# Ledger of designs, part 60: peptides against a protein of PDB entry 5EIB

Target 1, 366 residues: chain A of PDB entry 5EIB
Amino acid sequence: VDLEPGTMDSVRSGPFGQIFRPDNFVFGQSGAGNNWAKGHYTEGAELVDSVLDVVRKESESCDCLQGFQLTHSLGGGTGSGMGTLLISKIREEYPDRIMNTFSVMPSPKVSDTVVEPYNATLSVHQLVENTDETYCIDNEALYDICFRTLKLTTPTYGDLNHLVSATMSGVTTCLRFPGQLNADLRKLAVNMVPFPRLHFFMPGFAPLTSRGSQQYRALTVPELTQQMFDSKNMMAACDPRHGRYLTVAAIFRGRMSMKEVDEQMLNVQNKNSSYFVEWIPNNVKTAVCDIPPRGLKMSATFIGNSTAIQELFKRISEQFTAMFRRKAFLHWYTGEGMDEMEFTEAESNMNDLVSEYQQYQDATAD
Target 2, 366 residues: chain A of PDB entry 5EIB as posed
Amino acid sequence: VDLEPGTMDSVRSGPFGQIFRPDNFVFGQSGAGNNWAKGHYTEGAELVDSVLDVVRKESESCDCLQGFQLTHSLGGGTGSGMGTLLISKIREEYPDRIMNTFSVMPSPKVSDTVVEPYNATLSVHQLVENTDETYSIDNEALYDICFRTLKLTTPTYGDLNHLVSATMSGVTTCLRFPGQLNADLRKLAVNMVPFPRLHFFMPGFAPLTSRGSQQYRALTVPELTQQMFDSKNMMAACDPRHGRYLTVAAIFRGRMSMKEVDEQMLNVQNKNSSYFVEWIPNNVKTAVCDIPPRGLKMSATFIGNSTAIQELFKRISEQFTAMFRRKAFLHWYTGEGMDEMEFTEAESNMNDLVSEYQQYQDATAD

## One batch from the design tools (peptide; made by RFdiffusion4, then SolubleMPNN)

Design b1_p12_1_s3 (from b1_p12_1, 7 letters changed)
Fold by OpenDDE base, seed 3:
Structure b1_p12_1_s3 (fold): chain B 366 residues (1-366), chain A 12 residues (1-12)
Amino acid sequence: as target 1 above (366 residues)
Amino acid sequence: SKREEERLEKLR
């Protein structure tokens, strides 16, 4: 789905373009112009019914519909505005199904689009209320991984999207292979989301290795475990040492000893015990899939629900506030039929979410 | 910036 036609041609011409039904390509002509309100109230609202017709048709063809997975950006107008409109409409029609998102967070290091803080804040307001599970994929963290860890001097969107693809493949492993932990979206939510509003995940993938170092790297369970829990390996720009893990899932792939995995997972929890809440029992879950990802002998994927995620929301909130106090660009949104009060409501809800994470960070066992 | 406003106007 896009508000621009050119994206559909790129997907069709790609190596997997033929796996999608031609009728499932829904697109507009005008685009959103990086405006959330165009995506949500005007251009996106004109297209949403055509998307919902496709969603209904595909849902009716499912033997067992678990829920929906949306991949979108929060900095643009289409992914943010129309994406959150779609989430709302799907939630209204399928209230008993899981809503899962891969939400790409904007960063000034990656994009010069000045209104991204507005689009992100307005999107987060919708995601808090209408999603069950949100993977926070932060372009700032992806850029830093590409530059610092992968030694890419000029990271591209292709380099960032490679990390996103590896992460998405990792977190969906349990859904694609039988007999795994979190084998469905609802089980994942039960294990990862102790409080309904606190459903924003910090993802990570290992191994991440620069091209020059690939030949010298041993792929071992200890090294994967160490890298997966390293603050520099998080795909959200948060330091887990500044917060506490509510829940963690680790997904290992490849032929390895389950005993060694359990030993290393216990060791990393013990070494980092101060960074876990003590009042949620059995809050670390581990899965092992014998099938490695393509081109690797083994991998590990990390899913963290951490109170440190508030650093991401604080960054967006600070950028939002700096623009909103000046009423910068507001006429672009209000001109599409949006009320200025919706900005204040979205800011308030995001600040409430930050306060809620801080409350659980400071909570002690009774 | 004024240039970004002009760019956003062209995307209308």
Scores: peptide ipSAE 0.013, ipTM 0.447, DockQ to the pose 0.037
Fold by OpenDDE base, seed 4:
Structure b1_p12_1_s3 (fold): chain B 366 residues (1-366), chain A 12 residues (1-12)
Amino acid sequence: as target 1 above (366 residues)
Amino acid sequence: SKREEERLEKLR
């Protein structure tokens, strides 16, 4: 789905374009112009029914519908505005199905689009209410990984998207291969989301290795485990050491010893025990899939529900507030049918979410 | 150029 035709043409002409049904390409002509309101109330609202018709058709063809997976950006107008409109409409029609998202968070390090903080804040407001599971893929973290870890002097969207694809492949491993932990979206939610509003995940991937170092790096279970819990490998720009893990899932891929995985996972938990809540028993889950990702012998994917994710939301909130106090560009949103109160409500709900994470961070076992 | 691709992607 896109509000511009060019993206669909790029997908269709790509190496995997033929895996999608032609009738499932739904696109507009005008785009959203990086405006959430165009995506949500005007251009996106004109297209949403056509998307819902496809969603219904595909849902009816499923033998067992678990839920929905949306991949979108929160900085643009289409992914943010139309994406959250779709989530709302799908949730209304399928209230008993899991809503899962891969939500790409904007960063000034990656994009010069000044209104991204508005689009992100308005989107997060919708995601808090209308999703069950949200993977926070932060362009700031992706840029920092590309620059610092991968030693790319000028990271591109192609470089960032490579990390996104590796992450998506990693977190969906248990859904794609039988006999694994979190084999369905609902089980993932039960294991990862102890409180309904606190459903924002920080993903991580290992190995992350620069091209110059790849030849010299042994891929071992201890190294994968250490990297997976390293703040520098987190694809959300927050430090887990500034918060507490509510829940963790670790997905190992490749031929390895289950015993060694369990030993290393226990070791990393013990070393980092101060960064876990003590009042959620068995809050770390581990899966091992014998099938490695393409081009690697072994990998590990991390999913963390951490109170440190509030650092990401605080960053967006600070950027939002700096613009909103000046009423910068508000007329572009209000001109599309938005009320200025919707900005204040979205800011308030995101600040409430931050406060909720802080409360659980400070909570002690009674 | 890579910069033009990045600029075109920023316009989306």
Scores: peptide ipSAE 0.011, ipTM 0.400, DockQ to the pose 0.022
Fold by OpenDDE base, seed 1:
Structure b1_p12_1_s3 (fold): chain B 366 residues (1-366), chain A 12 residues (1-12)
Amino acid sequence: as target 1 above (366 residues)
Amino acid sequence: SKREEERLEKLR
């Protein structure tokens, strides 16, 4: 789905363009112009029914529909505005199904789009209310990983998207292979989301290795375990040491000893015990899939529900407030039928979310 | 306006 036709042509011409049904390409002509309001109230609203018709058709063909997975950006107009409109409409029609998202957070290091803080804040407001699980994929963190860890001097969207694809493949492993932890979206929600509003995950992937060091790096269970818990490998620009993990899932892939995995996972929890809440029992879950990802002997994927995620939302909130206080570009949104109160409500809800994370960070076992 | 864009770029 896109409000621009050119993106669909890129998907069709891509290596996997043929795996998608031609009838499932739904696109507009005018685009959203990086405006959430165009995505949500005007251009996106004109297209949404056509998308819902496809969603219904595909849902009817499912033997066992678990839920929906949306991949979108929060900085643009289509992914943010139309994406959140779709989430709302799908939630209304399928209230008993899981809504899962991969939400790409904007960063000034990656994009010069000035209105990204508005689009992100308006989107987060919708995600808090209408999703069950949201993977926060932060362009800030992706850029830093590419530059610092992968030693890429000039990270490209291709480099960032490679990390996104590896992460998405990792976190969906348990859904794609039988007999694993979190084998369905509902079980994932039960294990990862102790409080309904606190459903924003920081993903991580290991191994992350620069081309120059690949030949010298042994892929071992201890190294994977150490790397996936390292703050520098988080796909969200948050330091887990500044918060506490509510829940964690670790997904190992490849041929390895289950005993060694369990030992290393226990060791890392014990070493980092101060960074876990003590009042959620058995809050770390581990899975091992014998099938490695393509091109690797083994990998580990991390899913963290951490109160440190508030750092990401605070960053967006600060950027939003700096613009909104000046009423900068508001006429672009109000001209599409938005009220200024919708900005204030979205800001308030995001600040409430931050406060809720802080409350649970400071909570002690009674 | 171009001036507002430049002012917002200086806030980054």
Scores: peptide ipSAE 0.008, ipTM 0.397, DockQ to the pose 0.023
Fold by OpenDDE base, seed 5:
Structure b1_p12_1_s3 (fold): chain B 366 residues (1-366), chain A 12 residues (1-12)
Amino acid sequence: as target 1 above (366 residues)
Amino acid sequence: SKREEERLEKLR
């Protein structure tokens, strides 16, 4: 789905364009112009019914519909505005199904789009209320990984999207292969989301290796485990050491010893025990899939529900507040039929979310 | 600034 036709043409002409049904390409003509309100109230609102028709058709073809997975950006107008509109409409029609998102967080290091803090804040407000699980894929973290870890001098969207694809493949492993932990979206929610509003995940993928270091790196369970829990490996620009893990899932892929995985997972928990809440029992889950990702002998994917995710929301909130106090560009949103009150409501809800994470960070076992 | 105007034009 896109509000621009050129994106769909690029996907269709791409190496995997033929895997999608032609009738499932739904697109507009005018785009959202990086405006959440165009995506949510005008251009996106005109297109949403045609998307819902496709969603219904595909849902009816499912033997057992678990829920929905949306991949979108929060900095743009289409992914943010129309994406959150679509989430709302799907939630209304399928209230008993899981809503899962891969939400790409904006960063000034990656994009010069000035209004991204508005689009992100307005989107987060919708995601807090209308999603059950949200993977926070932060362009700031992706850029930093590409630059610092992968030693890419000028990271491209292709480089960032490679990390996104690896992460998405990793977190969906248990859904795609039988007999795994979190084998369905609802089980994932039960294991990862102890409190309904605190459903924002910090993902990570290992191995991440620069081209120059690939020949010197052994792929071992200890190295994967160590890298996966490293703050520099998080796909959200948060330091887990500044918060506490509510829940963790680790998904190992490849031929490895389950015993060795369990030992390394226990060791990393013990080493980092101060960064876990003590009042959620059995809050770390581990899965091992014997099927490695393409081109790797083994990998590990991390899913963390950490109170440190508040650093991401604080960053967005600070950027939002700096613009909103000046009423910068507000007329572009209000001109699409949006009320200024929705900005203050979205800011308030995101600040409440930050406060909730802080409350649980400071909570002790009685 | 001219760069802000050019960015604004790309948003139109």
Scores: peptide ipSAE 0.005, ipTM 0.429, DockQ to the pose 0.029

Design b1_p12_1_s4 (from b1_p12_1, 6 letters changed)
Fold by OpenDDE base, seed 2:
Structure b1_p12_1_s4 (fold): chain B 366 residues (1-366), chain A 12 residues (1-12)
Amino acid sequence: as target 1 above (366 residues)
Amino acid sequence: SASEEARLEKLR
């Protein structure tokens, strides 16, 4: 789905374009112009019914519909505005199904789009209310991984999207292969989300190795475990050491000893015990899938529900407030039918979310 | 716009 035709043509002409049904390409002509309000109230609202018709058709063809997975950006107009409109409409029609998102967080290091803080804040407000689980993929963290860890001098969107694709493949492993822990979206939500509003995940993938170092690196369970819990390996620009893990899932892939995995997972928890809440028992889940990802002997994917994610929301909130206090660019949104109160409500809800994360960070076992 | 995203092919 896109409000611009060029994106659909790029997907269709790409190496995997033929895996999608032609009728499932739904697109507009005008685009959203990086405006959440165009995505949500005007251009996106004109297109949403045609998307819902496709969603209904595909849902009816499912033997067992678990839910929906949306991949979108929060900095743009289409992914943010139309994406959140679509989430709302799907939630209304399928209230008993899981809503899962891969939400790309904007960063000034990656994009010069000045209104991204508005689009992100308005989107986060919708995600808090209408999703069950959201993977926070931060373009700042992806850039830093590409530059510092992968030793790419000039990271590209292709390099960032490679990390995203590896992570998405990792977190969906249990859904795609039989006999795994968290074999369905609902079970994942039950294990990862102890409080309904606190459903924002910090993902990570290992191994991440520079091209020049790949030949010298042994892939071992201890090295995967150590890298996966490293703050520099997080795909959200948050330091887990500044917060506490509510829940963690680790998905190992490849032929390895389950005993060794369990030992290393226990060791990393014990070493980092101060960064876990003590009042949620058995809050770390581990899965092992014998099937490695393509091109690797083994991998590990990390899913963290950490109170440190508040750093990401605080960053967006600070940027939002700095623009909103000046009423910068508001006429672009109000001209599409938005009220200024929607901005204040979205800011308030995101600040409440930050306060909730802080409350649970400071909570002790009685 | 698609044209702005195409210009951002190079991250700073």
Scores: peptide ipSAE 0.006, ipTM 0.427, DockQ to the pose 0.023
Fold by OpenDDE base, seed 1:
Structure b1_p12_1_s4 (fold): chain B 366 residues (1-366), chain A 12 residues (1-12)
Amino acid sequence: as target 1 above (366 residues)
Amino acid sequence: SASEEARLEKLR
């Protein structure tokens, strides 16, 4: 789905364009112009029914519909505005199904789009209410990984999207292969989301190795485990050491010893025990899939529900507030039928979310 | 236009 035809043409002409049904390409002509309100109230609202018709058709063809997965950007107008409109409409029609998102967080390091803080804040407000699980994929963290860890002098969208693809493949492993932990979206939610509003995950992937160092690095279970819990490997721009993990899932892929995985996972928990809440028993889950990802002997994917994620939301909130106090660009949103009050409500809800994470960070076992 | 200023997606 897109409000621009050029993006859809790129997907069709791409190496995987033929895996999608032609009738499932739903697109507009005008785009959203990086305006959330165009995506949500005007251009996106004109297209949403056509998308819902496709969603219904595909849902009816499922033997067992677990839920929905949306991949979108929160900085743009289509992914943010129309994406959150779609989430709302799907939630209304399928209230008993899981809503899962891969939400790309904007960063001034990657994009010069000045209104991204508005689009992101308005989107987060919708995601808090209408999703069950949200993977926070932060362009700031992706850029920093590409530059610092992968030693890419000039990271590209291709480099960032490669990390996104590896992570998405990793976190969906348990859904795609039988006999795994969190084999369905509902089980994932039960294990990862102890409180309904606190459903924002920090993902991570290992191995991450620079091209120059790949030949010298052995892939071992200890190295994968150590890298997964390293703050520099988090694909959300927050330091887990500044918060506490509510829940963690680790997904190992490849031929390895289950015993070694369990030992290393126990060791890393014990070493980092101060960074876990003590009042959620068995809050670390581990899965092992014998099938490695393409081109690797083994990998590990991290899913963390951490109170440190508040650093990401604080960053967005600070940027939002700096613009909103000046009423900068508001006329572009209000001109599409949006109320100025929706900005204040979205800011308030995101600040409440930050406060909730802080409350559970400071909570002790009685 | 408002849409053109918003489209300055350049990777720095």
Scores: peptide ipSAE 0.017, ipTM 0.560, DockQ to the pose 0.028
Fold by OpenDDE base, seed 3:
Structure b1_p12_1_s4 (fold): chain B 366 residues (1-366), chain A 12 residues (1-12)
Amino acid sequence: as target 1 above (366 residues)
Amino acid sequence: SASEEARLEKLR
């Protein structure tokens, strides 16, 4: 789905374009112009019913519909505005199904689009209310990984998207291979989301290795475990050491000893015990899939529900507030039928979310 | 303005 036709042509011409039904390509002509309100109230609203018709058709063809997975950006107008409209409409029609998102957070390091803080804040407001699971994929973290860890001097969207694809493949491993922990979206939610609003995940992937170091790196369970818990491997721009993990899932892929995995996972928890809440028992879950990702002997994917994720939301909130206090660009949103109060409501809800994370960070076992 | 449009244009 896109408000621009060119994205659909790129998908169709891609190596996997033929796996999608032609009728499932729903697209507009005008785009959203990086305006959330165009995505949500005008251009996106004109297209949403056509998307819902496809969603219904595909849902009816499912023997056991678990839920929905959306991949979108929060900085643009289509992914943010139309994406959140679609989430809302799907939630209304399928209230008993899991809504999962891969939400790409904007960063000034990656994009010069000035209104991204508005689009992100307005999107987060919708995600808090209408999703069950949101993987926070932060363009700032992706950029920093590409630059610092992968030693890419000029990271491209292709480089960032490679990390996104690796992460998405990792976190969906248990859904794609039977007999694993978190084999369905609902089980994942039960294990990862102790509080309904606190459903924003910090993903991470290992191995992350620069091209120059790949030949010298042994892929071992200890190294994967250590790297997976390293703040530098987080796909969200927050430091886990500044917060506490509410829940964690680790997904290992490749031929490895389950015993060794369990030992290393216990060791990393014990070493980092101060960064876990003590009042959630058995809050770390581990899965092992014998099938490695393409091109790797083994990998580990991290899913963290951490109170440190508030750093990401604070960054967006600060940028939002700096613009909103000046009423900068508001006329572009209000001109599309959006109320100025929706900005204030979205800001408030995001600040409440930050406060909720802080509350649980500071909570002790009584 | 053309400068505001340019700031709202998606970096393609």
Scores: peptide ipSAE 0.013, ipTM 0.512, DockQ to the pose 0.032
Fold by OpenDDE base, seed 4:
Structure b1_p12_1_s4 (fold): chain B 366 residues (1-366), chain A 12 residues (1-12)
Amino acid sequence: as target 1 above (366 residues)
Amino acid sequence: SASEEARLEKLR
């Protein structure tokens, strides 16, 4: 789905374009112009019914519909505005199905689009209410990984998207291969989401490899485990040491000893025990899949529900507030039928979410 | 692809 036709042509011409049904390409002509309100109330609203018709048709063809997975950006107008409209409409029609998202958070390091903080804040407001689980893929973190860790002097969208694809492949491993932990979206939510609003995940991946410099390092289980818990391997620009883990899932891929994995996971948990809440027993889950990712002997994927995710939301909130205090660019949103009050409500709800994370961070076992 | 090697500037 896109509000621009050129994106669909790029997907069709891609190496895997033929795996998608032609009838499932739904697209507009005008785009959203980086405006959440165009995506949500005007251009996106005109297209949403056509998308829902396809969603219904595909859902009816499923033998066992678990839920939905949306991949979108929060900085643009289409992914943010239309994406959250779709989530709302799907949630209304399928309230008993899991809503999962891969949400790309904007960063000034990656895009010069001035209104991205508005689009992101308005989107987060919708995601808090209408998703069951959201993987926060932060362009700030992706840029920092590319620049600092991978030593890419001029990171490209290709470099960032390579990290996104590795992360998405990692977190979906248990859904794609039988006999794994969290083998369905609902089990993942039950294990990862102790409180309904606190469903934002920080993903991480090891080993980190650039598409241009595939260093096939023979990693060991100890090295994978250590890298997976390193803040530098997080796809969200948060330091886990500034918060507490509510829940963690670790997905190892490749031929390795389950015993060694369990020993290393216990060791890393014990070493970092101060960064876990003590009042959620058995809050670390581990899976091992014998099938490695393509081009790797082994990998580890991290899913963390941490109170440190508030750092990401605070960053967006600060950027939002700086613009909103001056009412900068608001006329572009209000001109599409949006109320200025929706900005204040979205800011308030995101600040409430930050406060909720902080409350659980400060909670001690009585 | 040319789109994958694009610089960190995109209207979205």
Scores: peptide ipSAE 0.012, ipTM 0.405, DockQ to the pose 0.021

